# Ledger of designs, part 6: peptides against a protein of PDB entry 3PBP

Target 1, 203 residues: chain A of PDB entry 3PBP
Amino acid sequence: LNEKDLNLILNKSLVMYESLDSTTDVIVKRNVIKQLQFVSKLHENWNSRFGKVDIQKEYRLAKVQGPFTINPFPGELYDYTATNIATILIDNGQNEIVCVSFDDGSLILLFKDLEMSMSWDVDNYVYNNSLVLIERVKLQREIKSLITLPEQLGKLYVISDNIIQQVNFMSWASTLSKCINESDLNPLAGLKFESKLEDIATI
Target 2, 203 residues: chain A of PDB entry 3PBP as posed
Amino acid sequence: LNEKDLNLILNKSLVMYESLDSTTDVIVKRNVIKQLQFVSKLHENWNSRFGKVDIQKEYRLAKVQGPFTINPFPGELYDYTATNIATILIDNGQNEIVCVSFDDGSLILLFKDLEMSMSWDVDNYVYNNSLVLIERVKLQREIKSLITLPEQLGKLYVISDNIIQQVNFMSWASTLSKSINESDLNPLAGLKFESKLEDIATI

## One batch from the design tools (peptide; made by RFdiffusion4, then SolubleMPNN; aimed at target 1 I134 L176 C179 F193; its pose is not in this set)

Design b2_p28_6_s1
Fold by OpenDDE base, seed 2:
Structure b2_p28_6_s1 (fold): chain B 203 residues (1-203), chain A 28 residues (1-28)
Amino acid sequence: as target 1 above (203 residues)
Amino acid sequence: MKEEIEKVRKKLETKKEVGKFLIEKALK
């Protein structure tokens, strides 16, 4: 965590707070407020010399949100079980893709289209848990693990029994990143969301 | 700081729109 990241988190928390309205659930309101309060305090206590912050006890009690909702969920995968999850950075601005593997050998690449907060007040807090389907990649192998390298943007390494494969989605992720960062969706028109699969090594 | 917040807001809104775009595409 650096100052830039902290500022971003603060700003996101502020935006979330400002998004609250009369129709917002009370639990959501409380949760967003608590997060904002925590992040604000964290920001105030930021030690630029050491890159350290005093982590409050409240944060230690905070939990990740519950299950995600994938839209659309591929019907073919209803009978299969998710086995692995990974997050892949697509730029240096914290845009990322979520990947989930299934026991049929499928990978789904997902986009987080909504901002999520931690769970502060209640167990099993669920709000803005949306994931949007970008692409399904069928490997037809038993996926053992998913590996990402922070320095390698838009690349996912899939480890199966006898092979390491690279899924490279920068062909579309670069455009996606640009669209997000520039707030211009025009380049998405006609974009093909087709990742490249390459065998890296046999093991 | 306000400007920065607005940039973040815009980015988040863009993400929402991207999501809608992707969903619409998947339904075609």
Scores: peptide ipSAE 0.593, ipTM 0.938, DockQ to the pose 0.936
OpenDDE base, seeds 1, 3, 4, 5: peptide ipSAE 0.592, 0.592, 0.593, 0.593; ipTM 0.937, 0.937, 0.937, 0.938

Design b2_p28_6_s3
Fold by OpenDDE base, seed 2:
Structure b2_p28_6_s3 (fold): chain B 203 residues (1-203), chain A 28 residues (1-28)
Amino acid sequence: as target 1 above (203 residues)
Amino acid sequence: MKEEIEKVKKKLETKKKVGKFLIEKALK
């Protein structure tokens, strides 16, 4: 975590706070406010010289983000179980793709279309857990692990019993990243969301 | 600071729109 990242988190938290209105659920409101308070304090206590910050006790009580929802959820996967999850960066600006594997050998690539907040309540409430389906990749293998390398944008390594495969989605993720960063959706028109699968190594 | 916030807002709105686009695409 660097100062730039912290500022971004702060700004996101502010935006989330500003999105609250009279129709917002009380629990949601509480959670967003708590997050904003924490991040604000974190920002105040940031020591850029040492790259350290005084972490308040409130954060220790915060829960990891809870379950997510996928829209649309592939009907074919309702009978299968998710096995692994990974997050892959697609640019240096913190845009990312979420990948979930299933026990049928499928991978789904997902987009976080809404800002998520941490749970600050004991019941592990999550305000926003929206994920949007981008692509389904059928490997038809038992997926043991998902690995991502921070220096390799838009690449996911899938480990099965006998093979390591690379899923490369930069063919579309670069455009997606650009659209997000430039706030222009025009390049999405006609974009094919087809990842490339490559065998990397046999195990 | 205000400018940065506006940039973040714009980005978040864009992400929402991207999400909508993707959903619509998936339903076709």
Scores: peptide ipSAE 0.604, ipTM 0.923, DockQ to the pose 0.900
OpenDDE base, seeds 1, 3, 4, 5: peptide ipSAE 0.595, 0.597, 0.598, 0.599; ipTM 0.920, 0.919, 0.922, 0.921

Design b2_p28_8_s4
Fold by OpenDDE base, seed 2:
Structure b2_p28_8_s4 (fold): chain B 203 residues (1-203), chain A 28 residues (1-28)
Amino acid sequence: as target 1 above (203 residues)
Amino acid sequence: SMKEEIEKVKKKLETKKEIGKFFVKRFS
């Protein structure tokens, strides 16, 4: 975590806090407030020189919440089980794609369209766990693991029993990143969301 | 300013929401 990342998290937490209203669930309110308090405290205690922050003990048990909802969920995958999950950065500004693999050998590429929060008080806290379908990639292999490299934007490495394959979605992800950063959706019109699959190595 | 940064984040989050709607419409 660097100062830039911390500032981003703080700003997101502030936005989430500001989105609270009288109709917001009490548990949601409490969790968003706790998150803001935590991040604010992190920001206050940030030591830029050493990259250290004093973390209050009460927040140490906080974790990223689940489960996620996927919309639309491919009907063909209803009978299959998710096996792996990975997050792939598409730019240096923390825009990301989520990938989930299934035991039928399918990959789904997903977009996080809503800001997510951490669970602070309960294990099964659910708020804004929305994922939207971008693309389904059918590998027809038993997927053992998903690997990402931070320096390789828009690339996912899929490991099966005997092969490493690369899924490269920068053909559309670069445009998506631009749309997000510039707040302009126009370039999405007519964009083909088809990733490139390439065999990298046999194992 | 911090206020300006917050507004940028708000705009970005709204954009993401609209992108989500775009994908739902396109791939549903």
Scores: peptide ipSAE 0.613, ipTM 0.930, DockQ to the pose 0.919
OpenDDE base, seeds 1, 3, 4, 5: peptide ipSAE 0.608, 0.608, 0.604, 0.607; ipTM 0.930, 0.930, 0.924, 0.928

## One batch from the design tools (peptide; made by RFdiffusion4, then SolubleMPNN; aimed at target 1 V15; its pose is not in this set)

Design b2_p29_3_s2
Fold by OpenDDE base, seed 2:
Structure b2_p29_3_s2 (fold): chain B 203 residues (1-203), chain A 29 residues (1-29)
Amino acid sequence: as target 1 above (203 residues)
Amino acid sequence: SVEETKKKLETKKQIGKYFIKRMTEELSK
């Protein structure tokens, strides 16, 4: 975590806070406020270099939110179970794609269109927990693990029993990154969301 | 800035809607 990352987290938390209104659930309000307070405190401490604020105690109270939903969910996958999850960076600006594998050998590439907060002192907190389906890739093999390399943007390595395959989605992810960063959706029009699958090694 | 972040988040929401529409149509075929 660097200053830039912290600023981004703070800004996101501020935006979340500003999105609160009279119709927002009380639990959501409380959670967003707590997150903003925590991040703000962290930011202040980062700048002041002075106070070892016991950030540790408050951080221990925060939990990762779950479960997640997928929209739309492929009907063919209703009978199958998710086996692995990975997050793949598509640029140096923290834009990322989520990948989930299933026991039928399918991969789904997912977009986080909404910001999720951490869960603060609430068990089973759920808000903005949806992921959006971009692409389904059928590998037709048992997937053992998913591996990503931070230096390799838009690439996912899929390990099965006898093969390592690379899924490369930079053909569309570069455009997606640009759209996000420039706040312009026009380049998405007509774009094909088809990832390239390559065999890397036999094992 | 906060405003820039807000703009980015709104863009992401719009992208999400785009994908939902696209994939819903695709899965219906």
Scores: peptide ipSAE 0.613, ipTM 0.948, DockQ to the pose 0.935
OpenDDE base, seeds 1, 3, 4, 5: peptide ipSAE 0.613, 0.612, 0.611, 0.608; ipTM 0.948, 0.948, 0.948, 0.948

Design b2_p29_3_s3
Fold by OpenDDE base, seed 2:
Structure b2_p29_3_s3 (fold): chain B 203 residues (1-203), chain A 29 residues (1-29)
Amino acid sequence: as target 1 above (203 residues)
Amino acid sequence: SVEETKKKLETKKKIGEFFVKRMTEELAK
């Protein structure tokens, strides 16, 4: 965690807080407020010189949210089980794609279109837990592991029984990144969301 | 800034809507 990351987290938390209104669930309000309070405290206590912050006891109480949903969910995957999950950076600004593998050999590339908060003081907190389907890649292999390399943007390595394959989605992810960063969706309209699959090595 | 972050989040939301529509149509084929 660096100052830039902390600022981003703070800004996100502030935006979430500002999004609260009279129709917002009380539990959500409380959770968002708790997160903002914590992040604000971290920001106030940040020592950029040493890269340290005062960790509050509240951090120990914070948990990742429960299960997420996929929208739309491919009907063909209804009877299959998710096996692996990975997060792939598509730029240096914390834009990411989530990948989930299934036991049928499918990969699903997902977009986080909503900001998810941590769970604070509430068990099984669920809010903004939907991920959006971008692409389905059918490998028809038993997927053992998903590996990402931080220095390789938009690339996912899939390890199967006897092969390592690379899924490269920078053909569309670069445009997606630009759209996010520039707040312009126009380039997406004509974009083909098809990743490139390449065999990298035999195991 | 907070405003920039807000704009980014709104953009992401719209992108999400775009994908939902697109993939729903694709899966219906």
Scores: peptide ipSAE 0.610, ipTM 0.948, DockQ to the pose 0.936
OpenDDE base, seeds 1, 3, 4, 5: peptide ipSAE 0.610, 0.608, 0.607, 0.609; ipTM 0.948, 0.948, 0.948, 0.948

Design b2_p29_4_s3
Fold by OpenDDE base, seed 3:
Structure b2_p29_4_s3 (fold): chain B 203 residues (1-203), chain A 29 residues (1-29)
Amino acid sequence: as target 1 above (203 residues)
Amino acid sequence: SELEKVKKQLETKKQIGKFLIKKQIEKEK
């Protein structure tokens, strides 16, 4: 975490706070406020040695939100179970793709279209927890694990029984990243969301 | 401002989401 990242997180938290209105659930309001308070405190104490201890304590009280929903959920996967999850960076910013594997050998690539906050002292907190389906990749293999390398943007390594395969989605993810960073949707027109699959090694 | 930029990016992400949903629904039909 650096100053730039912290500023971004703060700004995101501010935007979330500003999105609150009279129709927003009280629990959501409370959670968003706590998130903002924490991030603000973190920002204020970023250069302070003493501020770190209190921040760490508060951070320990926060939990990752879950579960997530997928929209739309592929009908063909209704009877199958998710087996693995991974997050893949697509740029040097904060843009990422979520990947979930299923026991039928399918991979789904997902987009976080909504900003999610941490859960603050609320069990089973759910808000903006939806993920959007981008692509389904059918491997037709038992997927044992998903591996990502931080230095390799838009690449996912899938480990099955006897092979390691690489899923490369930079063909569309680079465009997606550009759209987000430039706040321009025009490049999405005509974009094909088809990842490249390559065998890397036999094991 | 940086805040305005972030706000715009978040809005863009929402719009991208809507776009992707529509695309996926069309694919399943």
Scores: peptide ipSAE 0.635, ipTM 0.947, DockQ to the pose 0.928
OpenDDE base, seeds 1, 2, 4, 5: peptide ipSAE 0.635, 0.633, 0.632, 0.633; ipTM 0.947, 0.946, 0.946, 0.946

Design b2_p29_4_s4
Fold by OpenDDE base, seed 1:
Structure b2_p29_4_s4 (fold): chain B 203 residues (1-203), chain A 29 residues (1-29)
Amino acid sequence: as target 1 above (203 residues)
Amino acid sequence: DELKKVKEKLETKKQIGKFLVERQKKKME
């Protein structure tokens, strides 16, 4: 975590806070406020020289939100279990794609369209926990692990029993990145969300 | 400013999400 990351988190938390209104659920309000308070304190106490943040004991009770949902969920995967998860950067601005593998050999590429907060003092807090389905890639093999390389944007390496394969989705992710960064949806029109699968090595 | 940019990005992401959902629904039909 660096200062840039903290700034981003703070700004996101501020946006979430500003989005609160009279119609917002009380639990959501409380959670968002607590997160903003926490992040603000983190930012305030950030020491770049030592890479340390003083965290008040009161805020150490935050939990990761879960579970997540996928929208729409591929019906074919209802009977299968998720096995691996990876996050792949698509640009240098922290835009990312989430990949989940299933025990049927499928990969799903997912988009975080909503900002998720931590859970604060509430068990089973659920808000903005949905991910959006972009693409399903069927490998039809047992997936052992998912590997990403930070220097390789929009690439995922899939390790199965006897092969390493690369999933390259920069064909559409570059456009997606541009859309996000420029706040322009026009380039999405006609875009095909089809990743390229390539064999890299035999194990 | 930075905050404005973040707001814009978040809104854009939200809209992209809606777009993608609709696209996938159509694909699944």
Scores: peptide ipSAE 0.628, ipTM 0.950, DockQ to the pose 0.923
OpenDDE base, seeds 2, 3, 4, 5: peptide ipSAE 0.625, 0.625, 0.625, 0.625; ipTM 0.949, 0.949, 0.949, 0.950

Design b2_p29_5_s3
Fold by OpenDDE base, seed 2:
Structure b2_p29_5_s3 (fold): chain B 203 residues (1-203), chain A 29 residues (1-29)
Amino acid sequence: as target 1 above (203 residues)
Amino acid sequence: SEKKFKEELEKVKKQLETKKEIGQFFLNR
């Protein structure tokens, strides 16, 4: 975590706070407020010289949010089980694609369209857990693991029994990143969301 | 500066809205 990242988290937390209204669930309000309070204190106490921040013990115990909702969920996958999950960076910012594998050999590439908060108070907190389907990649293989390399944007390595395959989605992810960063969706029109699958190595 | 902070905040706000719109784009195709 650096100062730039902290500023971004602060700004995101502020936007989340500003999105609260009279209809927002009390648990959500409380959670978003606690997150904003924590991040604000963290920002205020940020010592660039020492890289130290005074963090209250209670905030160190914040938990990850509960399960995601995938929309649309491919009907063919209802009878299958998710086996692996990975997050792939698509730029040097914080834009990411989520990938989930299934025991039928399918990969789904997912977009996080809503900002999530951590769980600060309630176990199994679920809010803004939306993931949107971008692409389904069918592999005729049992997927053992998913690997990402921080230095390789928009690339996912899929390990099966006898092969390592690369899924490369930079053909569309670069445009997606640009759309986010520039706040312009026009470049998405007519874009093909087709990843490239390549065999990298035989195991 | 306060001005810079506000500008950055508005930028983040726009990005988050854009992400929502992108989500809708994918849902509507």
Scores: peptide ipSAE 0.602, ipTM 0.937, DockQ to the pose 0.940
OpenDDE base, seeds 1, 3, 4, 5: peptide ipSAE 0.601, 0.601, 0.602, 0.601; ipTM 0.937, 0.937, 0.937, 0.937

Design b2_p29_5_s4
Fold by OpenDDE base, seed 3:
Structure b2_p29_5_s4 (fold): chain B 203 residues (1-203), chain A 29 residues (1-29)
Amino acid sequence: as target 1 above (203 residues)
Amino acid sequence: DEKKKKEEIEKVKKQLETKKKIGQFFLNR
């Protein structure tokens, strides 16, 4: 975590706070406020000469949010079980793709379209937990693990019994990153969301 | 400094709104 990353998290938390209105659920309001308070204190302490963020004990209890929804969920995967999850960076740490594997050998590439706060108060806190389907990649193999390398943008390594395969989605993810960063969706029109699959090594 | 901070917040706001629209794009295809 650097100052730039902290500023981004703070600004995201501020935007989330500003989005709260009279119709927002009380639990959501409370979680967003707590998130903002935490990040604000973190930011204040970061700017202080001593770099020691005394994270108050209260904030050590924050958890990742509960279950995600996948939309649309591929009907063909309804009877299959998710086996692995990975997050892949597509730019300088601002944007990411979520990948989920299934026991049928499918990978789904997912977009996080909504910003999620941490869970602060309630077990199984759920808000803005949607993931949107970008692409399904059928490997037709038993997927043992998913590996990502931070220095390799838009690349996912899939480990099966006897093979390591690379899924490269920078063909579309570079455009997606640009669209987000420039706040312009026009380049998405007609874009093919097709990842490149390559065999890297036999095990 | 305050102007710059405001501009940075507005940039983040635009990016978050863009992400929402991208989500809608994927849902509607």
Scores: peptide ipSAE 0.619, ipTM 0.941, DockQ to the pose 0.936
OpenDDE base, seeds 1, 2, 4, 5: peptide ipSAE 0.618, 0.617, 0.617, 0.617; ipTM 0.941, 0.941, 0.940, 0.941

## One batch from the design tools (peptide; made by RFdiffusion4, then SolubleMPNN; aimed at target 1 N11 L114 I180 S183; its pose is not in this set)

Design b2_p30_3_s3
Fold by OpenDDE base, seed 1:
Structure b2_p30_3_s3 (fold): chain B 203 residues (1-203), chain A 30 residues (1-30)
Amino acid sequence: as target 1 above (203 residues)
Amino acid sequence: VKKIIENADKEEVEKVRKQLETKKQIGKLF
């Protein structure tokens, strides 16, 4: 976490706050306000020289939000179990793709289209918990682990029996990143969301 | 909260707003 990241989180939290209206659930309101207050305090207490922050005890009890949903959920995967999860950065601006593997050897690449807050006030807080399905990659292998390298944007390494494979989705993720950063959807027109699969090593 | 709003860089906030809206719109394309 650096100052830039903290500013982004603060601004996101502020935008979330400003999105609240009379129709917003009271629990959501309280949670968003608490997050904004926390992040603001975090920002105020940020010591760039030492990389230290003083965090009050009350905010240490915040939890990751509860269950996520996938939209659309691939019907074929209803009978299968998720085995691994990874987050892959697609740029230096905190845009990311979430990957989930299943026991059928499928990988799903997911996009966080909505900003999710932490749970600050209520257990099992659920708000904006949906993920968007972008692509399904069928490896037809038992996936043992998912590995990402911070220096390798849009790349996922999949370890299965006897092989390491690379999934490279920068063909579309670079455009996605650009669209987000520039707030322009036009480059997405006609874009194919097809990742490249490459064998890297035999184990 | 008022102080937070007052101290925020309005331009950066608006940029982030647009980005978040863009993400939301992207989500609707799938």
Scores: peptide ipSAE 0.602, ipTM 0.901, DockQ to the pose 0.862
OpenDDE base, seeds 2, 3, 4, 5: peptide ipSAE 0.602, 0.601, 0.602, 0.602; ipTM 0.900, 0.899, 0.900, 0.900

Design b2_p30_4_s3
Fold by OpenDDE base, seed 5:
Formats: C-alpha cells, sequence, structure tokens
Structure b2_p30_4_s3 (fold): chain B 203 residues (1-203), chain A 30 residues (1-30)
C-alpha cells in the first residue's frame, strides 16, 4: 500500500459515504461509516517514510464479506466447482479483473462493477457483492494454480500438470480501463472480449 | 487548495464508480 492507493481508498470510501441516503439500509450505513472512519484514520496516521500506518485494534476486526455472486452465472458451470481465484490489474490505477477457475478447466473473467466494503459489525454482511461475467475461456485442463505478476498488466498464468499457459486479455482490458478512467462507455460498443492464449512452458 | 483538489478527486472517483456500474449493466445486457 502506498500513499496513492490510500488516497484512492479514502476517496472511494468518501464516495460511498456520500451515496448514503434515507433509503439506505441502517446496516449498510453503519458499515460504510465504519469503513470511512477506518480509512480516514489510516490516512491521518500515514507514515510515508516507512510506508506504515498504526491502526487501532478495533479496526483490525474487519472481515471480508460473504460469498460473491456471479452474473450471469454460466449455466454450463453449474455442476462444476470453483478451484482457484486471482485478481489481475489492468492499469496503473486500481482497475482489476477477477478470474475464477473451475474443475472442468474453464476460466471465467469477471468485472467488479460495484464498490465493496469490508464487513465490520454484522455477521454475514452482504452489499455490492456481485461480479459480472466478461468472458469464459475453456482451457480443458486441470488448473492447479493461477499466477499473476504485478508488473504484467492484464496477464494471467495458468498452471496445469504439464504446462504453463498465459491468458492475455489486454486486447479488451485496455479499452475497458480507458472507459473507466475517462468515464466514457462509447469504446465498449463492438469490443470483442476475447483473450489470447499462449503456451509459455512445459513443466 | 488541498481541499479543492480533494473535492476534484472525489468527483473523479464518483464518476469512475458510476461508469463501472454502467459497465456492469452493459455486460449484463448481453
Amino acid sequence: as target 1 above (203 residues)
Amino acid sequence: SAKEEQKKQIEKVKKQLETKKKIGEFFLSR
């Protein structure tokens, strides 16, 4: 975590806070407020020299939200089990793609369209927990692991028993990143969401 | 000012979040 990342998290938390209104569920309000309080405290106590923040013990009790939903869930994968998950950055900001592998050898690429917060006080807190399906890649291999390299944007390495394959989705992710950063959806029209597969090494 | 810059950044983030939401809607419409 660096100062830029912290500022972004703070700004996201502020936007979430500002989105609260009279119609917002009380539990959501409470959770968003606590999230903002936590991030604000982090920002206040940021030590840029050491890249460290001292946080109060109470804020260490935050939990990840419950299960996420995939929309639409691929019907063909209903009978299969998710095996691995990875997150891949698509730009120098914080735009990312979530990847999930299944035991049929499928890989799905997912978009986080809604901002999520941590769970603070409520068990089974669920809010904005959706992931949207972008692409399904059929590798037809037993996927042992997913590897990402921070310096390699829009690239995922898939490890199977005998091969390392690269999934490169920058063909569409660069446009997606641009759309987000410029707040313009026009470039999405006619965009093909097709990743490139490449064999890298036999293992 | 620092406050003005922060406000600007917040508005930018707000727009990005709205854009992400719309992108989600786009994907769901397919």
Scores: peptide ipSAE 0.600, ipTM 0.934, DockQ to the pose 0.913
OpenDDE base, seeds 1, 2, 3, 4: peptide ipSAE 0.598, 0.599, 0.598, 0.596; ipTM 0.933, 0.933, 0.933, 0.932

Design b2_p30_4_s4
Fold by OpenDDE base, seed 2:
Structure b2_p30_4_s4 (fold): chain B 203 residues (1-203), chain A 30 residues (1-30)
Amino acid sequence: as target 1 above (203 residues)
Amino acid sequence: EKEEEEKKKIEEVKKKLETKKKIGEFFLSR
């Protein structure tokens, strides 16, 4: 994390806080407030000479968010198990795509349409876990691992038993990034969400 | 001035989040 990233997280947390109303679930409200408090404390202490943010015990209970809700979920994948997950950056502004692999050799590329929050409760409550299906890629191979390189935007490396393949989705992800950053959806009209699959190496 | 700048940043984030939501709706409409 750098100062810019922290400021972004803070501002997102503020926006989430402002979205709360009297009808908001108590657990959701508590989680958002705790996140805002944590991020605010981090922000205040970021420039402190000691580099150590004393995180209260309550904030140490923060957990990774999950499970996610995927919509639409491909019906063909209901009988298969998710094997790997990866996050791929599509620009330098922290826009990202989520990828999930399945044991049938499918990849699904997913968009985070809602801002997610950390779980601050012991009960593993998940808030804003929405993922939207962009594309399904069928590899027809057993996927062992997913690798991403921060310097390679919109690229996912898929490792199978005997092959490394690259999934490149910058053909549409560059436009998606622009739409997000400019707050204009018009360029999405008629865009083909088809990734390029390429064999990189044999193992 | 600093407060106004921070308000502007918050509004920008709000706009971005709303855009993401609309993009999600776009994908769901296919």
Scores: peptide ipSAE 0.616, ipTM 0.905, DockQ to the pose 0.874
OpenDDE base, seeds 1, 3, 4, 5: peptide ipSAE 0.613, 0.614, 0.596, 0.608; ipTM 0.917, 0.916, 0.919, 0.907

Design b2_p30_6_s3
Fold by OpenDDE base, seed 3:
Structure b2_p30_6_s3 (fold): chain B 203 residues (1-203), chain A 30 residues (1-30)
Amino acid sequence: as target 1 above (203 residues)
Amino acid sequence: SMKEEIEKVKKQLETKKQIGKFLIERALAK
């Protein structure tokens, strides 16, 4: 983590805290408060030391690992099982796409429309576990693994039995990133959410 | 300022929510 990242996390935590009201679940409140307290402490230490904040290994940033909800869930996938999950960076900030593979050979690309909180008290606690369907890519192969490379934005590598394929969705993800970063939805109008599939190598 | 940064984050989070809504509506329309 650098100072910029820490500041962003702090600000997100503050926003989440401010969103709490009397109707919010007690467990949610507690979790958000604890996160804010932790991040605030880190921020204070960072400002005072101008150095490395030792983030205890136990405190990991919230990652999409489930449980989560997908909206809408494709009806044709009801009888199939998710096999792999990956998160792909689409910019140099914090914007990401989530990909889930299924045993029918489908990939679904998903958007995190809500911010998740770290789990503090409850095992397997997930808050704001919302994922929104962007695109379904049908590979019609048994997907063994999903690989991402940090230096390659908006690219997902799909490994099947005999082939490695690249899914490139920067055609729409760049626009999505811009919308988020600039807080402007206008560029979404008419945007086609169609990823490019390319064979990379035979195994 | 810190205040300005917070407001920016708030706007971005709201934008994400709106994007989600947009995408849901799009998906349901197919």
Scores: peptide ipSAE 0.637, ipTM 0.939, DockQ to the pose 0.911
OpenDDE base, seeds 1, 2, 4, 5: peptide ipSAE 0.611, 0.634, 0.637, 0.636; ipTM 0.942, 0.940, 0.939, 0.940

